# Designs tried in a protein design run: peptides against a protein of PDB entry 3H8D. Part 74

Target 1, 122 residues: chain A of PDB entry 3H8D
Amino acid sequence: DMKRQQRFFRIPFIRPADQYKDPQNKKKGWWYAHFDGPWIARQMELHPDKPPILLVAGKDDMEMCELNLEETGLTRKRGAEILPRQFEEIWERCGGIQYLQSAIESRQARPTYATAMLQNLL

## One batch from the design tools (peptide; made by RFdiffusion4, then SolubleMPNN)

Design b2_p15_4_s2 (from b2_p15_4, 9 letters changed)
Fold by OpenDDE base, seed 2:
Structure b2_p15_4_s2 (fold): chain B 122 residues (1-122), chain C 122 residues (1-122), chain A 15 residues (1-15)
Amino acid sequence: as target 1 above (122 residues)
Amino acid sequence: as target 1 above (122 residues)
Amino acid sequence: MVGAKFDEWFEKRHA
């Protein structure tokens, strides 16, 4: 059902090597998720010391969160949920459109709201 | 296009009669809007001294914001945009489901994302 | 607060 609820989340993380450092030396990463209904459609990771990681359902299932949305508890975590544009802005900057399009063309992407929206755009 | 972007907004208002009162005596109302793409689909008003007002596209056009989303400037107002659930929770509490359903059944509601979602629910 | 399973997955992912 392409009318499923689209929900977006962001969680910070600190590199293990920085966990015991002074706050000013803790470089923060960001984990992003787009859920199309109960299941993740896109995952994105911003790291302070390496390139962004982009992941799309179907292609990158083994690297993505395997929990359904309810199992994650993200909907009940204050401050975790973000607006769609807050996800999309970063996704686009990181080359997400090209990444997802390539996955579609190679038949690696599972159909999701994200794939449908891209087909509408191109 | 039912794949249009759904965006929700909330802005406070003070009754004109309270504008010059002490802060503690300024009763705040809340104006809510759901935009289905460029056009408003639902509008809702919470008042401190009268019942909530619910409005749906097609039925209540003359009482609703006539500007398209870009014209409103809401997308550029910090803090105005809210999560879908923040709108829906209030909408439901105020009897919005019944209101919209009645408008659909009477052929007064214009088809929107909101009407489609309700049909999916019922 | 997120679920325990997610916390574990998340920590493992970023270890």
Scores: peptide ipSAE 0.294, ipTM 0.607, DockQ to the pose 0.614
Fold by OpenDDE base, seed 1:
Structure b2_p15_4_s2 (fold): chain B 122 residues (1-122), chain C 122 residues (1-122), chain A 15 residues (1-15)
Amino acid sequence: as target 1 above (122 residues)
Amino acid sequence: as target 1 above (122 residues)
Amino acid sequence: MVGAKFDEWFEKRHA
């Protein structure tokens, strides 16, 4: 149901190879998640030295966070929650619309708020 | 429809009487707004020296912001948009649940995302 | 703070 809360989160990560370097030499990646109610709908990862990774529910379940929202503790992690636009801007820039659309057309995407919104846009 | 974007905003204001005082003597109030799609659903004002003001669509239309979301420019104002919980925490603390419930019971509240969510909670 | 399970999952994914 579209009444479900849409919540977005972002967490930085440091590459293992950089963990012992000076702060200036630690390039950060960014992990993003969109939860449609208790269940993840989209996941996105920005890496400092490789292309973004886009993941959508149904298609990429095996590679996405399998925890429900409450189990993640993200709602209790200070600074983790972001505005919808803070997720969507990056999602769009990384080709997320095309990625999700292709997942819908291939019948791989599980219906979520994200799929519904895209179908309304098209 | 519950598919509409729920967006929340907060803007500080200085009392007219304090406009020419030193920064330390300018007590700030806070203006809050909840938009259910393009239309305002709830408005709330925190004042430094009087009780909070709570307003809900349908009941308080004449006292609420009459501009649609796009006309307000709030989406383009840096620092204005806040997370849902940043609004809801204050709303609840100020008695917003009871206020909205009473507006529903008196048949004064216009149906919004906020009224729907409250009815689901009760 | 996040849950221990998430920390484990997150670290494993980015290790």
Scores: peptide ipSAE 0.293, ipTM 0.598, DockQ to the pose 0.665
Fold by OpenDDE base, seed 4:
Structure b2_p15_4_s2 (fold): chain B 122 residues (1-122), chain C 122 residues (1-122), chain A 15 residues (1-15)
Amino acid sequence: as target 1 above (122 residues)
Amino acid sequence: as target 1 above (122 residues)
Amino acid sequence: MVGAKFDEWFEKRHA
């Protein structure tokens, strides 16, 4: 399980209120995903006008992408895949370590590469 | 050990014969490295005018980068770090699976993330 | 390219 491929992705989005504004008036958000093998382990959203959203598998399944990695097509979207550190840097800045830790302690987090790495870190 | 950070890098190089030629006459080679934690696990070189070079830790230590990852400065060189698949795609095309397998079977390869992954693949 | 299912999910999530 810990030998599964870890893949990270980032996709920009435009908030609904800006969909029909001039390009200069469209503030971008960023959707992030960490896939532990075929299944998502973490999801994160940066918004221009509200706090970041952090989501972890097991706890937040209903708010996370339910597609497996292959179904998403993300591996074939040019520019979508990012380096692990590009995800982790944002994750850490947004309080992801604390969020995942709390999910583990509350027994809500599904075991993933992310949970295993965190348990080694702490 | 299998939880160590896997990081991949690619750097272009110009062959000695072309060092003082016009830019259009300089054919680039590519140097690739896979670091399993702080230490190199695999190295690969693509040349414009000769066969690719494949190197694996344990077997080819004398031909591989002897610096640990931090000493290389690769993590700070913009554009040097690449996705795992960007390394693996070339590795596979160059016969890296067979090369590493032979190194394992001959008991020359040092155990790394790469050897572990290959043993799962085969 | 990103699949149609993902596009739908993504758009719904951010609509």
Scores: peptide ipSAE 0.296, ipTM 0.609, DockQ to the pose 0.677
Fold by OpenDDE base, seed 3:
Structure b2_p15_4_s2 (fold): chain B 122 residues (1-122), chain C 122 residues (1-122), chain A 15 residues (1-15)
Amino acid sequence: as target 1 above (122 residues)
Amino acid sequence: as target 1 above (122 residues)
Amino acid sequence: MVGAKFDEWFEKRHA
């Protein structure tokens, strides 16, 4: 159902190589998630020293968060939830539209709010 | 189309009676808006000294913002955009569900994302 | 706070 609640989250992470460095020398990455109802539809990771990672439901399930929204506790983590545009802006900059389109065309993508929205644009 | 982008905004206002008072004596009200795509679907006003005002598209058009979303400039106003739940939590506390339901039953409400969501709950 | 299971998953992914 495309009327499900769409919720977006962002949390930082530190590279393993920087774990024991001083705070000023720790470069942050950013983990993003789009939940379509209780289940993740898209995931994205920004890294300080390598290309971004884009993931979509159906195609990339093995690399994506497998917990449902409530199990993650993200809705209760202060500062984790972000506006849709805060996710989409980065998604678009990283080539997310093309990535999802390719997943749909190859019949790898699971139907989600994201797949429906993309088809609406085309 | 229920796949339109849902965006929510909140801005403070000062009562006319407090316009010329010292900052410590100015009581703030809060203006809320829900835009379903380019058009407002719901509006809400919290007042420091009177009951909240609830407004829904179709029924209350004459009292609601008549500008489309882009015309308002709200998307470009820092701090104005809020999460859906930040709107819905207040809406529910103020009796918004019952207000919208009544508007639907009286055939005064224009179909919006909000009307569809309410019908989904029932 | 994030749930314990998520923390574990998250840490493992970024290890």
Scores: peptide ipSAE 0.293, ipTM 0.608, DockQ to the pose 0.639

Design b2_p15_4_s3 (from b2_p15_4, 7 letters changed)
Fold by OpenDDE base, seed 5:
Structure b2_p15_4_s3 (fold): chain B 122 residues (1-122), chain C 122 residues (1-122), chain A 15 residues (1-15)
Amino acid sequence: as target 1 above (122 residues)
Amino acid sequence: as target 1 above (122 residues)
Amino acid sequence: PVGAAFEAWFAARHA
């Protein structure tokens, strides 16, 4: 179970308000995903105009990608895959550790690689 | 134990014969490392003029990096860290699966994340 | 490269 492949992805998005502007006037957001094996464990969204969004499996399923990794095609998109630390650094800066910890404590988080790692750290 | 961080690195090297040549006349080799937590689990070297070298912990300790990950400074070298698949793809192409399998069968390989993953695959 | 389903989901998520 802890032998599932951990894969991380990042893709940009343009906010709706900017979609018709010139490129120089478009502020990018960033969508991040952590897949624990075939299924998403964490999702994170950085926005140019509002606070980041942190999401963890079990708690936030309705707002997270419901596709398995293969279905997303993310593995086939050049430049989408990122190093674990590239995800974790942002996750930590956004308060992801506290967010996930709270989800575990409230029994809202489903067990994932991320929950296991956090519980190992604490 | 299987919760140790797996990190992969690649750095180029220039063969001694080419060290004083013009850049265009230097043929690069590539040094790869897989660290299972603080300690190296696999090492791989691609050469421009000879077969690749595959090395696994336990069996090939004397030919592998003896420094722990922090001591190497690899984590602080921009561009050195690579995705797991970037390592594994080359490892597989070089016959690393068979090499590691043989090392396990002969009881020469020390247990690592890599040995566990292989035994899960088989 | 990404699947159509993901494109749709992603677009909807950021609409």
Scores: peptide ipSAE 0.456, ipTM 0.567, DockQ to the pose 0.671
Fold by OpenDDE base, seed 1:
Structure b2_p15_4_s3 (fold): chain B 122 residues (1-122), chain C 122 residues (1-122), chain A 15 residues (1-15)
Amino acid sequence: as target 1 above (122 residues)
Amino acid sequence: as target 1 above (122 residues)
Amino acid sequence: PVGAAFEAWFAARHA
């Protein structure tokens, strides 16, 4: 009966249009994920040339990773796992608190560790 | 009413006898800490030439960090904070589970997140 | 290190 582990990951990506350009001209994006136990709770994407994308479980399931944590293999990718604050700092800067709050109020968010923490904060 | 954050840190140390030797001859030890909210719950030291040292709150307070988390400045030291598993893997290898279990059974351990997790595991 | 399924999903997501 142990509390589910909260694990966070970050992976860079290159835009399709830049894939065959010289390295110095390849702009990098960043994919972030928060897993509440085996299942993703929040996902976030930083793009070099468009607004950040914020996604929360329940509301945005179709756009989020459908694999459970073990299926992803993220825990085995060196350098992929990040500290909670490394995720939360970016999440907050992107307006993630407001986004999740709205999802809760509209009854679109699936209950997760993230929703619980927000409700304790507010 | 949010759950206390569990934060882990690691800092290298050089033995006093090696402080004035050439860099290649300075054997490095490692200091580890688990903070349950503002207060330390577990401490661990890896030495190059002696057995690991394991310390748990309540039992070993006199040998553990007496500063609260903010006083340590560890949160502001780049590279000091580590992931939970980076601590737990070493803790387990050093016999930390058995050490903490014995401290609980002898009523020497102060209740912490660590004691709770162990009691859920066993 | 990551699974093939994740590589495929990730690639498709950023295509």
Scores: peptide ipSAE 0.455, ipTM 0.566, DockQ to the pose 0.665
Fold by OpenDDE base, seed 4:
Structure b2_p15_4_s3 (fold): chain B 122 residues (1-122), chain C 122 residues (1-122), chain A 15 residues (1-15)
Amino acid sequence: as target 1 above (122 residues)
Amino acid sequence: as target 1 above (122 residues)
Amino acid sequence: PVGAAFEAWFAARHA
């Protein structure tokens, strides 16, 4: 049901290797999530020292947030929620359209708002 | 206090990605818990599509049941309570002894009935 | 704000 609310979130992280370092030596990454209603549809991770990670529901479930939106508490974290375009812009830059498209074509993607929108484009 | 009652529980879960699917396409996981008196000592999750998750009190508190036993209502859920060996058998198969042992050695484990018993073995 | 479960998951993801 595409009438589900689409909500997007972003939070920073410090890479494991930098955890023990002084703040000035901790390079930040960024974790992004798109929730289609209560369940995650897309996840994306920007890293300071390696290529971005793109994940789509159905294909990459084991690597994606397994909590429903309410369980995460993200909606209650100040500054975590972002605008749809703030997610989509990064997603597109990282090749998200192609990634999701191939996941659809390979029959690995779980139908979500994201898949529906992409398929409307194509 | 090892005189606390040790109680064990198991309940099934459906992975998030399968929530919307037809029942025949919903692969089940299993959630296990060991309560040392009112508080959880060990937790374990069996997944259909990824390795099991082992959790021990002290080390993995944020990922474990945060309710005391009475709050969970598990004692009143028909079929939820299992025999100690029904937990231990799976625990052992999943490498629980090694997991708990390393948690003890790394000083991450909170002392529980489980840690005491393991330390009696070793 | 965020739940403990999410904090744990997130930490583990980035450990």
Scores: peptide ipSAE 0.440, ipTM 0.658, DockQ to the pose 0.457
Fold by OpenDDE base, seed 2:
Structure b2_p15_4_s3 (fold): chain B 122 residues (1-122), chain C 122 residues (1-122), chain A 15 residues (1-15)
Amino acid sequence: as target 1 above (122 residues)
Amino acid sequence: as target 1 above (122 residues)
Amino acid sequence: PVGAAFEAWFAARHA
């Protein structure tokens, strides 16, 4: 059902190697999630010292958050929720469109709001 | 098409009567809009000295923003776009669910994302 | 804040 609520979240993380360094020496990464209804559709990670990680439902289930939206508690964390564009802008910049398209073409992607929207664009 | 982008906006306004008063004496209102794709689906106004105004497409077209989303320039106004919940929280508090439901039942509401979502809830 | 399960998953993901 395409009427499922689309919600996007972002939370920072610090590398384990930096956890006990002075604040100025901690390099911040960002974890992003797109939830299509209760389940994650896309996950994205910006790391300070390696390429971004893009993940799409169906293809990358083993690497993606397995919790449903309610279980995550993300909706209850102030400042975690972001606008769709705040996710999409980064997603596009990181090559997410191509990544998802390839997953669709290889029949690895689970149908989601994201796959449907991409198919409307192409 | 329920895959149309849902976007929400909020901008402040000052009553005409307060326009030339000292800043401390200007009472701020808030103008809210829900756009279902290019067209407004719901409009809401919080006034400092009168009850909130709720408007829904189809029923209240003559009182609602007549510009399409692009024409409004809202997408280019920093800080204007808000999260869906930031709109819905106020909408619900102001009795928007009942207002829209009544518009649907009286066959005055134009079908929108908002009407569809309400019908899924009830 | 976020749930304990998510904290655990998140921590493990970034360990």
Scores: peptide ipSAE 0.456, ipTM 0.568, DockQ to the pose 0.637

Design b2_p15_4_s4 (from b2_p15_4, 8 letters changed)
Fold by OpenDDE base, seed 1:
Order: C-alpha cells, then sequence, then structure tokens
Structure b2_p15_4_s4 (fold): chain B 122 residues (1-122), chain C 122 residues (1-122), chain A 15 residues (1-15)
C-alpha cells in the first residue's frame, strides 16, 4: 500500500562481553529496522565480531521485533530515526537484495513495501 | 514511478534586512524541497514576516528550483537532508494538501509522486 | 512508559 509511511531506525548496542570495559575497549554493533507502516518489514544487525544478520518479515518473524512501531517508542527516541538511503545502502552492501529475493521466491516473505519495491526493480 | 527515490531537504535563510544584524536580531526563514527522483515535486518556504509559500511542479515551475537534484549539491550539503515526515508535517500544516489538490483539479499540476500519493489518499 | 517493552526486548536480543 502506497499510503503506508516507511520509517527507518538505527540503534547501537555493545557486546555483553564489553559492557564493563573502558570505552576504548568497547566495540559497537548496530541494529537497523525498516517499518512499513506500523509493522516491521526488514531488520538488520551489524556485529563487530560476526557477519551481518539480515531478516525479512514473514520469513524471520521469530527473530525480528514483535512490537508495532508505536509500541517501540522508536519515533520518540532521539537520534534513532534515519533516512531511507542510510538503511538501504547498508542493506545492499550486506546482500539484502538477494536475501529478500530468495525469500520471495521461496514464498517465505510476507508482502511488504520492501518486497513490492524489489519486484518493481526487477 | 515507484522506483524513483523521494528525497527532502531544508535550508535556512536570513532576511536581507537582517543579514548584518546581531544573531539575536536575525529572523530565519526556511526553504524546503521535495525531489521526486532527479526533479523537484514540491517546494515550500517559511518566512518570519509573511505567510508560507507553497509551490508544486507544473503549476509553479517558474518560482521553483530549476536545477535537478544533482545540480543543486543538496545531497552533499551537511544537515540539508531531512526525513519525509519532517517535510510532510509542515506541508500539511501550511495547507499543502489543499493546495496540491486544487492544482490537480485545475490541471496545472505535473504528475509526480506527490500527486500520486494525494490521489491515493483520496 | 512507551518504549520500555522495546528496551527490554532489545537488551535481551543483544545479551
Amino acid sequence: as target 1 above (122 residues)
Amino acid sequence: as target 1 above (122 residues)
Amino acid sequence: MVGEKFDKWFAERHA
């Protein structure tokens, strides 16, 4: 649905093993989310010590944020919201296009703005 | 076209009369732009001493930015790019929906992402 | 408060 607002967010996290270390010894990861209207469409996690995690609605629901956007409070969290391209650039770099495409082909993906855009792109 | 990237920008401006005054005596206006792909779709100007100016592609071409997005350099200007909702909130507050609607009805509006979204909304 | 549930979820996700 073209009427649904697309919103993107990014939050840093610190590895549990580093949480009590001095700032210089902490490595940050980054949690990303794409919300298609009230519900998450894509999630992505950059880790300092392992490969990126890519998740898409329908396929990866159990690993993704279960809350709707309003429930998350992300829209009220200063510095959390990012521009669409800031998400997409990392998504593409991490192989997100191929990941989502395979999810569509395997019929695992729930239709979202992201799936529609990909199908439009192809 | 759903493939075109929608990008939004905001730049402050100072009234010529205030340009040489102390910061405390300067009133800032705000220039807004919505680009539908490479070309501007909407423009908006908030002034400290007069009503907002609303402009839409097709109808107000002579008063709008004539450069394509790349030519403007806005994508390379730090702090210029804003979130879609940051534009839309002000647009709506200024009566932009009604303005664009009337432009469509009078056949003055060039079809853009903005016109499509409005027609989808109605 | 709104966001507390998310904060908890987020913390658990990255624990």
Scores: peptide ipSAE 0.387, ipTM 0.618, DockQ to the pose 0.772
Fold by OpenDDE base, seed 5:
Structure b2_p15_4_s4 (fold): chain B 122 residues (1-122), chain C 122 residues (1-122), chain A 15 residues (1-15)
Amino acid sequence: as target 1 above (122 residues)
Amino acid sequence: as target 1 above (122 residues)
Amino acid sequence: MVGEKFDKWFAERHA
């Protein structure tokens, strides 16, 4: 149902090469997730040294978090939850609109709140 | 449409009596708003010295913010936007569920995302 | 206990 709660999360990560460096020399990446109800709809990763990764349900299931929202514990992780716009702004900048659109057009995207919103936009 | 963006905001206020007191002696109240798309659906006020005020669209229009979301400037006010749960948690604690339910039952509440969600819950 | 699976998944994802 479209009334499912939409929740967004962001978690930083340190790239492997920087793992043991001094704090000032560690470059952070950012992992983002959009959950449409209990299941992930979109995943996004900002890397300090390579292009962003965009993933959408249906198309990229094998690369996306397979845990349901409750299992992730994200809702209880302090500072992890972000505002919708905090996700969407980055999503847009990274070409997420086109990415999701292409997935819809190729019939690879699973219907989610995100697909519905995009279809409403176009 | 139920696909309207749900956005929540919180702004502190200082009660008039404390306006000119030293910072440490000022007690803050909190003004909360839920916008269902461009229009306010719920408003809530926490006061340091009196009971909380709950307001719902349709019933309490004359006491609620009459500006549309864009006019408020809230989306551009740093720190004003809050997570849905940050609103809902306080709403629940203040008896908002019962308040909205009563407004629905008395046919005073204007249909909003909030009314729809409550009807889905019950 | 909750979240451990995610922590593991997350770590593996970024290994």
Scores: peptide ipSAE 0.387, ipTM 0.612, DockQ to the pose 0.791
Fold by OpenDDE base, seed 4:
Structure b2_p15_4_s4 (fold): chain B 122 residues (1-122), chain C 122 residues (1-122), chain A 15 residues (1-15)
Amino acid sequence: as target 1 above (122 residues)
Amino acid sequence: as target 1 above (122 residues)
Amino acid sequence: MVGEKFDKWFAERHA
């Protein structure tokens, strides 16, 4: 829905094994989120030591952030908000188009801005 | 059109009178642009010494950037691209909603993402 | 405080 604001966020995380290591030994992962209005539409996690995790609303709700955008505080976290393309570039490289398409075709994806955009693209 | 990418940019400018002054005496203005796909939809200029300038496609074409997005090089200028809200926050504070609405009602505004969003808002 | 729930969720997600 073009009426809803699309907002994208990225925050780093340190893997558990590196929590108490020296900074140079802490390999960062990156958590990404796409909010379609108040609710998350896509989530993505880049890890230094395992394949990326791609998640889409409807299909992967149990693994995705359940908080609405306001509750997350992400809009107030300096440096967290990113441009749409900063999300999409990674999403595409990680196979997000195929992942979301498969979720749509399997009737698992909840309709979101992301599903609508993909359906227009294909 | 939700198919077109909406991109926003901001670049500083120095007023002519301050061109050759010491840095501390150079008051910065800010040039803002909203591109609806390849073409500019809205332009805004914040000045240190005069009222803001608001411009909308169709009405103010002669005062707006005539280059398409790619020709501007803005996408390659580090720090130029801004989040939609970074544009909209200033736009709203400067009376952009009223300005665009008036342009629509007077039949001067070219249909853009901005006009569509406003028509949904009102 | 806004964000505390997220911080907790985030920490647990990556713990």
Scores: peptide ipSAE 0.384, ipTM 0.615, DockQ to the pose 0.791
Fold by OpenDDE base, seed 3:
Structure b2_p15_4_s4 (fold): chain B 122 residues (1-122), chain C 122 residues (1-122), chain A 15 residues (1-15)
Amino acid sequence: as target 1 above (122 residues)
Amino acid sequence: as target 1 above (122 residues)
Amino acid sequence: MVGEKFDKWFAERHA
């Protein structure tokens, strides 16, 4: 059902190589998630030293968070939840629209709020 | 269409009587808005010295913001946009569910994302 | 505890 609650989250991560360095030498990555109701619809990762990773439900299930929203505890993690546009702005910059479109056309994408919205734009 | 983007905003206001007082003597009110796509669906006002005001589309159009979302400039106002739960939490505390339900039952409420969500809960 | 499984998953993904 496309009336499900849409929730977005962002949490930072540190590269393994930087874990024991001084704070000034630690480069942060950012992990993003879009939950369509209880299930993840899109995932995105910004890395300090490599290209961004884009993932969509159906196509990339093996690489995406397998936990439902409640199991993640993200709703209880202070500062983790972000506005839809805070996700979408980065998603668009990273080529997320084209990535999702390709997944839909190849019939790899699972229907979600994200797939529905994209189809409304086209 | 219930696939429209839901966006929520909050801005403070100062009572006319406090406009020329020292900052420590100014009591702030809070103005809330829920936009269902380009159009306002719900509005709420928290006052420092009187009961909250609840407004829903269809029933309270005369008292609600008549500008579409783009015309308001709220999307460009730093700090104005809030998370859905930041709106809903206050809405619920102020009796918004009952208010909207009453408006639906009396056939005064215009169909919106808010009316649809409430009907899903019942 | 809720969130521990996610923390583990997250850590492993970024290891």
Scores: peptide ipSAE 0.388, ipTM 0.611, DockQ to the pose 0.809

